# Designs tried in a protein design run: peptides against a protein of PDB entry 3EFO. Part 220

Target 1, 262 residues: chain A of PDB entry 3EFO
Amino acid sequence: SQLADLYKSCETDALINFFAKSAFKAVLHQPLKVIREILVNQTAHMLACYRKNCASPSAASQLILPDSMKVLPVYMNCLLKNCVLLSRPEISTDERAYQRQLVMTMGVADSQLFFYPQLLPIHTLDVKSTMLPAAVRCSESRLSEEGIFLLANGLHMFLWLGVSSPPELIQGIFNVPSFAHINTDMTLLPEVGNPYSQQLRMIMGIIQQKRPYSMKLTIVKQREQPEMVFRQFLVEDKGLYGGSSYVDFLCCVHKEICQLLN

## One batch from the design tools (peptide; made by RFdiffusion4, then SolubleMPNN)

Design b2_p27_8_s4 (from b2_p27_8, 11 letters changed)
Fold by OpenDDE base, seed 1:
Structure b2_p27_8_s4 (fold): chain B 262 residues (1-262), chain A 27 residues (1-27)
Amino acid sequence: as target 1 above (262 residues)
Amino acid sequence: SYVALDLSNLEKQLEELLDEALAERNA
């Protein structure tokens, strides 16, 4: 059917780009609460139509997602929790306005990274490998006190260090003897010149290469105050200001789908 | 093709789904 073809041809990244721009435009003339409700309703309606018209009969206890949209709810939840749509006290009006304007000009590839950052476990780097480490899910549960992680969303880059980060890696990256000696005010890594430092710099360069904006590097130590800013980019986690977890969001969407179909 | 998620075991299924999705995106 034409409808089935539409769902098959739809890509999550394109849809999120469209929804984001539509919502961010609507911010100028509609309350944020209304915009969020519309986005949830649109998501539920789209998935309800798919279930009704494209999927085989299934139990009411199952949530059915087309393959092309299997991660759509994840990105939609990220959009809903974005500071433009969910106001947070720590984010200034100017910053919200800035982000809104940036997203309005973003292509599909840029917006997907913006809403769901890339989180890389750089403590697992193989200095002999030319491949980037496999990204992990953007959640605190994927961090390790013994680990070092690089996060990038196309606008910002963070280097997060666990309190128990390996001293040899700290020495390799910063040329200091311990975690306590790391200067978090620096925005550039020192050119230490060892293989690990060079590999990390290469990775950072690769991440930056295809992005339209220069990402400022922020070094973050676990359990220090700046970590709170970093945690805002762990988009799968429950927000402090009314954002739902991904699981909660899916349950909500499922409930709405059932209401539409019954 | 579609994915069917059982809400009674949603967390486990989501872990598998998202891990797979991330692997695909980073390949």
Scores: peptide ipSAE 0.249, ipTM 0.827, DockQ to the pose 0.855
Fold by OpenDDE base, seed 4:
Structure b2_p27_8_s4 (fold): chain B 262 residues (1-262), chain A 27 residues (1-27)
Amino acid sequence: as target 1 above (262 residues)
Amino acid sequence: SYVALDLSNLEKQLEELLDEALAERNA
């Protein structure tokens, strides 16, 4: 059917870009709560339409997602939790305005990365490989106290260090003997010159080269107060300021779909 | 093709789904 073909041609990244720009434009003249409700409603309507017209009959307890939109709910939840649509005390009005303006000009590739960051397990780096490590899900559950992770969203770059990060890696990256000695006020990694440091710098360079904006680097130590800033980028987790976890959001969407199909 | 997620074991299915999606993006 024509409708089925439409859904096959629709990709999550393009939709999120569209929804983001639409929502961020609406911020100028509509309450945030209303905008969020509209986004949820639009998501539910889209998926309900697919289920009704394109999917085979299935159990009512199942959430049906077209393959091209299989991660749409994840990204939609990220959009809903963005500081432009969900005000957070730690985010200034100027910062929200800045992010809004940036997203309004972002292409599809930039916006998807902005809403769902790339989280890389740096502690698993093969210094002989030219490939980036496989990204992990943006959730605290994917972090390890023994790990070191690089997070990038096109605007910010974070290097997160677990409290039990290997001393040899800490030495390799920062040229300090232990986790306690890491200075989190630095915005640049030292040029230590060992293979691991060089590899990390190379990876950071590759990530940066693919983005139009220079990303500021923030060093984050686990269990320190500044880690809270980092945690806001773990977009699958439940937010502190009214943002749902991904699982909770899916349940919400499913309920709304069921209501539409009843 | 479509993905059918059972809410009774959503977490497990989501793990698989998102892992696959991330793998596709990294390929």
Scores: peptide ipSAE 0.236, ipTM 0.821, DockQ to the pose 0.863
Fold by OpenDDE base, seed 3:
Structure b2_p27_8_s4 (fold): chain B 262 residues (1-262), chain A 27 residues (1-27)
Amino acid sequence: as target 1 above (262 residues)
Amino acid sequence: SYVALDLSNLEKQLEELLDEALAERNA
């Protein structure tokens, strides 16, 4: 059917880019709550339409997603939790305005990374390998107190250090003997000159080269105050300021779909 | 084609979907 073809042609990243720009434009003349409701309704309506017209009959307890939109809900949830649409006390008006303006000009690839950051377990790096570590889910559940993680969203770069990060890695990256000695005020990693440091710097360089904006590096220690800012980029987790977890969002969407189809 | 997610086991199913998506994006 023509409708089925439409869904096949729909790319999640393109849709999110469109919805983001539409929503961010609407911020100027509509309440944030209304904008968020519209986004949820649009998501549910699209999925309800697909279920009704394109999918085989399924149990009411199942959420049906077309392949082209299989990850649409997670990105939509990220959009809904973005500081432009969900104000956070720790984010200044100027910062929100800046992010809004940036997204309005972002391409599909940039917006994808912006809403769902890349989180890399750099503590697993093999200094003998040229391969980049595989990104993990943006959730606290993927962090480890013994780990070191690099997060990048195209605008910001964070190096998160667990309280039990290996001293040898700390020494390798920062040239200090322990976690306690790390200076979090630095925005540049020291040139220690060992293979691990060089590899990390290379990875950071690769990430930066693919992005149009220079990402400032923020060093974050677990359990220190700045970690709260970092945690806001763990977009799958429940937000502190009214954002839902991904699972909760899917349940919400499912309920709305059911309401549309009954 | 489509994916049917059972809400009773949503977390596990989402792990698979998102892992695949992340893998594709990191390639």
Scores: peptide ipSAE 0.239, ipTM 0.817, DockQ to the pose 0.828
Fold by OpenDDE base, seed 5:
Structure b2_p27_8_s4 (fold): chain B 262 residues (1-262), chain A 27 residues (1-27)
Amino acid sequence: as target 1 above (262 residues)
Amino acid sequence: SYVALDLSNLEKQLEELLDEALAERNA
């Protein structure tokens, strides 16, 4: 059916871009609560329509997602938890305004990365490989105290270091003997010159080259104060400021879908 | 094609789904 084809052709990234821009525009003239409700309703409506018109009969207890939108809810939840739509006390009004303006000009690829950052396990780098490490889920649960992770969202780049990060990697990256010696005030990695450092820099360069904005690098040590800022970019985690978990969001959406179909 | 998620076991299914999706994006 034409409708089925429509859903197949719709990509989550495009939808999120559209919804984000629409919502961020609406911030100027509508309450945030209303905007969030609209987004949820729109999500439910789209999925309800798909279920009704495109999906095979399924149990009422099941949430049906078209393949092209299989991760739409997680991205939508990320959008809903964004500081533009869900104000956070640690984020200034100016910063929120800035992010809003940036998103308004973002393409689909840019907004995708913005709402769901790339989180790379740097400690797993193979210096002989030209391939980027496989990204992991943007959740604290995917971090390890022994690990080093690079997070990028197109605007910010974070290098997170676990408290038990391998000293050899720390020395390789920072040319310091231990975790305690890492200076988190640095905005640039030193040019240590070893293969690991070079590869990391290359990776960072590749990530940066694909983005229209110069990403500020922040070095984050686990259990230090700046880690709290970093954790805000772990978008799958439940927000401290009223953001739902992905599971909770899906349950909410499912309930709305059921209401629409009943 | 669509994905059917059972809400009774949503967490596990979501982990699998999102892992797959992430893998697809990185491929």
Scores: peptide ipSAE 0.251, ipTM 0.827, DockQ to the pose 0.866

## One batch from the design tools (peptide; made by RFdiffusion4, then SolubleMPNN)

Design b2_p28_3_s1 (from b2_p28_3, 10 letters changed)
Fold by OpenDDE base, seed 2:
Structure b2_p28_3_s1 (fold): chain B 262 residues (1-262), chain A 28 residues (1-28)
Amino acid sequence: as target 1 above (262 residues)
Amino acid sequence: SSVSYVAIEFDENGNPTNADELTDAAAA
């Protein structure tokens, strides 16, 4: 059917880009709460329509997503949790305005990365490999106290260090003897010159080269106060200021669809 | 159907049981 063809062709990244720009435009004239409600409703309506008209018969207990939109809930939740749509005390009005304007001009690839960051386990780097490490899900559950992770969203870059990060890696990256000696006020990594440091810098360079804006580096130690800022980029987790986890959002969408189909 | 789909299952507590497939795709 024509409708089935539509769902086949509609990719999540393009949809999120569209919804983001629409919502961010609406911020100027509508309350944030209303905008968020509209986004949830639109998501539910699209998926309800698919289930009703395109999907094969399925149990009502299931959430059915077309393959082209299978990650729509994840990205929609990220959009809903963005500081433009969900006010956070640590984000100034000027910063919100800036991000809003940036997104209004973003292409599909840029907006995708902006809403769902890339999180890389750099403690697993093979210095002999030219390949980037496989990204992990943006959740605290994928972090480890023994790990070191690089997060990038096209605007910000974070280097997160677990409290039990290997001293040899700390020495390799920062040229300091221990976790306690790492200066988190630094925004640049030192030129240590060993293979590990060089590879990390290369990776950071590759990530930066693909983005139009220079990403500021923030070094974050686990369990220090600034880690709270970093955690806001773990978009699958529950937010501190009213943002839902991915799991909670799936439940929300499912319930809304069920209501629409009753 | 002409369109392939993913089905998310929910347990008795209303929690998704196979949501990892979606998040893995998002992170890929």
Scores: peptide ipSAE 0.328, ipTM 0.853, DockQ to the pose 0.826
Fold by OpenDDE base, seed 5:
Structure b2_p28_3_s1 (fold): chain B 262 residues (1-262), chain A 28 residues (1-28)
Amino acid sequence: as target 1 above (262 residues)
Amino acid sequence: SSVSYVAIEFDENGNPTNADELTDAAAA
């Protein structure tokens, strides 16, 4: 059917870009709460329409997503939790205005990365491999106290260090003997010159290469104050200021679809 | 042509049981 073909051709990244720009434009003349409600409703309506017209009869207890839209909920939740649509006390009006303007000019690929950051387990880095480590989900559940993670969203880059990060890796990256000796005020990694340091720098270079903006590096130690900022980029988790977890959002969408179809 | 779909299951508490299957693609 024409409708089935439409859903097959639907690209989530393009949809999110569209919804983001539409919502960010609406911020100028509509309350944030209303904008968020509209986005949720649109999501539910799209998925309800699919279920009604394209999906085989399924149990009402299931949330059915077309393959092309399987990641729509997670990205939509990220959009809903963005500081432009969900005000946060720690983010100034100027910063929100800045981010709004940036997104308004972003292409599909840039907006995708912006809303759902890349989180890389650096502690698993193979110095003999030219490949990037496999990205993990943006959730605290994917972090480990023994791990080192690089997070990038096209605007910011964070190097997060667990309290139990391997001293060998700390030495390799920072040329200091322990976690306690790491200076978090630095915005550049030292040129240590060992293979691990070189590989990490290469990875950072690759991440930066295709991005239009220079990402500032922030070094974050677990359990220190700056970690609170870092955690806001773990977009699948529950936000501090009313943002839902991915799981909670799925439940919300499912309930709304059921209400539309029943 | 049948459009492929993903089904998210919910437990007795209303929590999704297989949501992880979806997010692996988002992180990739």
Scores: peptide ipSAE 0.319, ipTM 0.849, DockQ to the pose 0.832
Fold by OpenDDE base, seed 3:
Structure b2_p28_3_s1 (fold): chain B 262 residues (1-262), chain A 28 residues (1-28)
Amino acid sequence: as target 1 above (262 residues)
Amino acid sequence: SSVSYVAIEFDENGNPTNADELTDAAAA
């Protein structure tokens, strides 16, 4: 059917880009709460329509997503949790305005990365490999107190250090003896010159080269106050200032779809 | 009228049981 073909061709990344721009434009003349409600409603209606008209028979207890939209919920949740649509006390009005304007000009690839950051386990680097480490899900559950992670969303770059990060890696990256000695006010990594440091710098360079904007590096220590900012980029988790976890959002969407269909 | 789909299952508490598959794709 024409509708089925539409769902096959409608990729999530393009949809999110469209929804983001639409929502961010609406910020100028509609309350944020209303905008968020509209986005959730649109999501539910789209998926309800699919289930009703396109999906194979399935149990009502299931949330059915077209394959092309299988990641729509996670990205939609990220959009809903963005500081432009959900105000956070640590984000200034100017910063929100800036991000709004940036997203309004973003292509599909840029907006995808912006809403769902790349989170890389740096502590697992193979200094002999030219391959980037595989990204992990943006959740606290994927972090390790013994790990070091690099997060990038096209605008910001964070280097997160677990409280139990290996001293040898700390020494390798920062040329300091321990976690406590790391200066989090630094925006640049020192040129230590060892293979690990070089590899990390290379990775950061690769990430930066793919993005139109220069990303400022923020070094974050686990359990320190600045980590709270970093945690807001763990988009699958429940937000501190509202915003659902991915899991909670799935439940919400499912419930709304059921209400629409019953 | 046939479109391939993913089905998210929910447990007795209303929590999704296979949501990880979707986010893995998002992270990739």
Scores: peptide ipSAE 0.330, ipTM 0.852, DockQ to the pose 0.827
Fold by OpenDDE base, seed 4:
Structure b2_p28_3_s1 (fold): chain B 262 residues (1-262), chain A 28 residues (1-28)
Amino acid sequence: as target 1 above (262 residues)
Amino acid sequence: SSVSYVAIEFDENGNPTNADELTDAAAA
């Protein structure tokens, strides 16, 4: 059907870009709560329409997503949790305004990365490989106290270090003997010159080359205060200031769809 | 259906049981 073809052609990244720009424009004349509600409602309506008109009969207990929109919920949740739409005490008004303006000019690829960061397990790097490590889900559950992770969203870059990060990697990256010796005030990695350091720098360079803005590097040690800022970029998790986890959002969307169809 | 789809299942507690299938694609 024509409708089925439409859903088949839908791309989540384009939709999120559209929704983001629409919502961020609306911030100027509508309450944030209302904007968030509209986004949820629109999402539910789109998916309800698909289920009603395109999907095969299914149990009410299922949330049915067209394949082209299978990641819509996670990205929508990221949008809803963005500091422009959900105020956070640690984010100034100026920063919110800045991010709003940036997103208004972002292309599809940039907005996708902005809302759902790339989280890379750096501790798994093979110095002999030219391949980037596979990204992991943006959740605390994917972090490890023994791990080192690089997070990038096109505007910010974080290097997160677990409290039990391998000393050899710490030495390789920072040229210090232990986790305790890492200076988190640094915004640049030292040029240690070993293969691991060089590879990490190469990866960071690749990530940076794909983005129009220079990303500031923040070094984050687990269990230190700045980690709380980093955790806000773990977009699948429950936010500290009213943002839902991905799981909770799925439940919310599902319930709303059911209400629309019943 | 002519359109392929993904079905998220929910357990008796209302929690999704296979949400990871979606997020893996998001992280890729």
Scores: peptide ipSAE 0.318, ipTM 0.846, DockQ to the pose 0.804

Design b2_p28_3_s2 (from b2_p28_3, 9 letters changed)
Fold by OpenDDE base, seed 2:
Order: sequence, then structure tokens, then C-alpha cells
Structure b2_p28_3_s2 (fold): chain B 262 residues (1-262), chain A 28 residues (1-28)
Amino acid sequence: as target 1 above (262 residues)
Amino acid sequence: SSVDYVAIEFDENGNPLNADELLDAAAA
């Protein structure tokens, strides 16, 4: 059917880009709460339509997602939790306005990274390899107290350090003897010159060169106050300021679809 | 033609049972 073909041709990244721009434009004229409700409603309606008209018969208790949109709920939740649509006290009005304007001009690839950051386990770096480490899911559950992680969303770059980060890596990256000696006020990594430092800098360079904007680097130590800002980029988790976890959002979407089909 | 789909199942508490595939795909 024509409708089935339409769903096959849909791409989540393109949809999110469209929804983001539409929502961010609406911010000028509509309350944020209303915009978020519309986005959830639109998501539910699209998926309900698919469930009703395109999907093979299945149990109503299941959430049915077309393959082309299987990650739509993930990215939609990220969009809903973005500081443009969900105000945060640590984000100034000017910063929100700036991000809004940037997204309005973003391509599909840029918006994907912006809403769902890349999180890399830096502590697993192989200095003998030219490959980037595999990204992990943006959740606290993927962090470790012994780990060091680099997060990038195209605008910001965070280097998160666990309280039990290996002293050898700390020395390699910062040229200091311990976690306690790391200065989180720095915005640039020192050029220590060892293979590990060089590899990390190379990785950061690769990430940066693929993006149109220079990313500000923030050093984050676990259990220090600035970590709260970093945690807001762990988009799968429940937000501090009203954002839902992915799981909660998935349940929400499912319930709304069921309501639409009843 | 039919569209391939993913079916998310929920337990008795309303928690998704097989959503990891989606999250893995999102992070890839």
C-alpha cells in the first residue's frame, strides 16, 4: 500500500530533524508544555496509524515500531529533554536561544549527534590502534568509577573521570599524580606527549573536525558539583528537571497509542 | 508490501523487556 511504502521510506534522523525545527520554531509563540505535548501526540499518532493500517495483526499489549522508525522514541525523548524545550536553571536564556538558532540550521547528521551524544570509553583506548573506541549508550549505567569517558554532542565536549580512574591514565592525560590534582577549570588538555595523550588528542581532533562548531571542553570529576551538568547529557536516564527516562517515555508512547486505538 | 517492524513487549509491571535493541541502534 501507499501508506506502507511511506513508512518504509521514513527515516528517524530526518523525522527528528523536522520535528526539532518545527518545535524550536514554535517556541517563539507557544508554551513549552504545549510544544512537548504536541510532539508526544504526533509521535503516538504516527505509530498508531502504522499499527492500525500497516502492521500485521499483533497483540495490543505490544508496542509495534516500523523498522525505519525503531529508534524514533529514543530520539524523540532526547528532543523533549533538550534545554530548548525543557528549561534548566543551569542553562541561561541566551544559551537556549543560541542552541535553538543552531538547531534551526542543522542538517540531519548534526541534529542526531546534538540530541543523542557520542559517549566514548577513553580508558579503553588502544594506542596501537587507529580506530576510535566503540561508543556506549548515553546512560549512567554505562559509566564506571574506574573509567574515563569522552562525551560530545557537536557543541560541547566533556571528559568525565571516575573517582577511581587509573592514576596512570590521569598522569598520562593531565600530567598530575592523582585524581585530586586534576584541575577542572581547564578547558584544554595539556600536551603531555606520551602515546596515550597523543591518542586521546587525536580522537578529540577527529570528533571535532567532523563538526562545524568548535566544541568547548569541560573536565568533569565524578561526585563533584559540575557532574550534574554532565549527567543531563546522559539522555537515556531520567532527567533532573522533569525529563523522562527512555523507559518511561517508551511506556508513555505505548499508552497513548493504545488510547488512540481504543 | 509489508513493512518490517520491531515489537516491544512489556512485563506485568509495564516495563519493556526487549528495548535494548533500540537503544543499541540509537547509540550506533
Scores: peptide ipSAE 0.460, ipTM 0.899, DockQ to the pose 0.854
Fold by OpenDDE base, seed 4:
Structure b2_p28_3_s2 (fold): chain B 262 residues (1-262), chain A 28 residues (1-28)
Amino acid sequence: as target 1 above (262 residues)
Amino acid sequence: SSVDYVAIEFDENGNPLNADELLDAAAA
């Protein structure tokens, strides 16, 4: 059907870009709470329409997503949790305004990365490989105390260090003997010159080359205060300031769809 | 022609059972 074809062609990244720009424009004229409610409602309506008109009959207990939109809830939740739509104490008004303006000019690929960051397990690096490590999901559950992770969203880059991260890697990256000696005030990695350091720098370079903006690097130690900022980029998790987990959001969307179809 | 879709199942507590594949796709 014509409607089915429409859903098949409707890509999530384009939708999120559109919704983001629409919502961020609305920030100037509507309360944030209302904007978030509209986004959820629009999401539910789109998916309800699909289920009603395009999908095969299914049990009410199921959430049905078109394949082309299967990750829509993920990214929609990220959008809803963004500091522009969900104010956070640690984010200044100026910073929110800045991010809002940036997103208004972002292409599809940039906005995708902005809302759902790339999280890379750096501790698994093969210094002989030219390939980037496989990204992991943006959740605290995917972090390890023994791990080192690089997070990038096109605007910011974080290097997160577990409290039990390997001393040899710490030495390799920072040229210090232990976790405690790492200076988190630095915004640049030292030129240590060993293969691991070079590989990490190469990876960072590759990530940067794909983005139009120079990403500021922040070094984050696990269990230190700045980690709270980092954790806000773990977009699958429940936010500290009212943002839902992905799981909670799925339940919310499902419930709303059911209400629309009943 | 039916559009291919993903079905998310929920347990008795309303928690999604098979949403990991979506998250994996998002992170890929």
Scores: peptide ipSAE 0.448, ipTM 0.896, DockQ to the pose 0.857
Fold by OpenDDE base, seed 1:
Structure b2_p28_3_s2 (fold): chain B 262 residues (1-262), chain A 28 residues (1-28)
Amino acid sequence: as target 1 above (262 residues)
Amino acid sequence: SSVDYVAIEFDENGNPLNADELLDAAAA
């Protein structure tokens, strides 16, 4: 059917880019709460339509997602939690306006990274490989006190250090003897010159080269105040200021679809 | 239908049981 073909041709990255730009334009003339409600309703209606017209008969207790949209709920939740649509005290009006303007001009690839950051376990780096480590899910559950992680969203770059991160890696990256000696005010890594430092710098360079905007580096120590800002980029988790976890959002979408089909 | 789909199942408390693959795909 024409409808089935439409869903097959849909690309989540293109959809989320479109929804983001539409929503961010609407910010100028509609309340944020209304915009968020519209996005949820649109998501539910699209998925309800698929279930009704395209999907094979399935139990009402299941959430049915077309393959082309299997990650749509993930990115939609990220969009709903973005500081442009969900105000946060730590984000100024000017910063929110700046991000809004940037997204309005972002391509599909840029918006994907912006809404769902790349989180890399740097402590697992192979100094003999030029390959990036495999990204992990953006959740606190994927962090470890013994780990070092790099997060990038195309605008910001964070280097997060666990309280028990290996001293040898700290020495290799920062040329200091311990976690306590790391200066979090720095925005550039020192030129230590060892293989690990060089590899990390290379990785950061590769990430930056793929993006149109220069990313500022922020060093974050676990359990220090700036970590709260970092945690807001762990988009799968429940937000501090009313944002849903991914799991909660899935439940919400499922409930809305059921209501539409009953 | 010629369109493949994913079915998310929920437990008795309404929690999704098999949604990890979606998140893995998003992070990849």
Scores: peptide ipSAE 0.453, ipTM 0.897, DockQ to the pose 0.834
Fold by OpenDDE base, seed 3:
Structure b2_p28_3_s2 (fold): chain B 262 residues (1-262), chain A 28 residues (1-28)
Amino acid sequence: as target 1 above (262 residues)
Amino acid sequence: SSVDYVAIEFDENGNPLNADELLDAAAA
């Protein structure tokens, strides 16, 4: 059917880009709460329509996602939790305005990274390898107190340091003896010159080269105040200021679909 | 008219049981 073909042709990244731009445009003339409700409603309606008209018979207890939209809820939740649509005290009006304008001009690849950041476990770096470490999911559950992680969303870059991060790595990156000695006010890593430092710098360079905007580096120590800002980029988790976890969002979407089909 | 799909199962508490693959795909 034409409808089935439409769903097959849909791409989540393109849809999110469209929804983001639509929502961010609407910010100028509609309340944020209404915009978020519309996005959830649109998501539910699309998926309900698919289930009703395109999907094979399935149990009502299941959430059915077309393959082309299987990660749509993930990114939609990220969109809903973005500071443009969900205000946070630590984000200024100017910053929200800036991000809104940026997203309005973003391509599909840029918006994808913007809404779901890349989180890299750099403590696992193989200094002899030219390969980047595999990204992990944007959740606190993927962090470790012994780890060091690099997060990038195309606009910001964070270097997160666990309280028990290896002193050897700290010295390798910052040329200081311990976690306590790290200056989080720096926006550039020192040129220590050892293989680990060079590898990290290379990785940061690779990440930057793929993005149209220069990302400012923020050093974040676990359990310090700035970590609260960093945690807002862990988009799978429940937000501090009303943002749902991915799990909660899936439940919400499922419930709404059921309501539509009943 | 057939479209491939994924089915998310929920436990008795309404929590999704098999959503990790979607999250992995999003992070990849």
Scores: peptide ipSAE 0.455, ipTM 0.898, DockQ to the pose 0.828

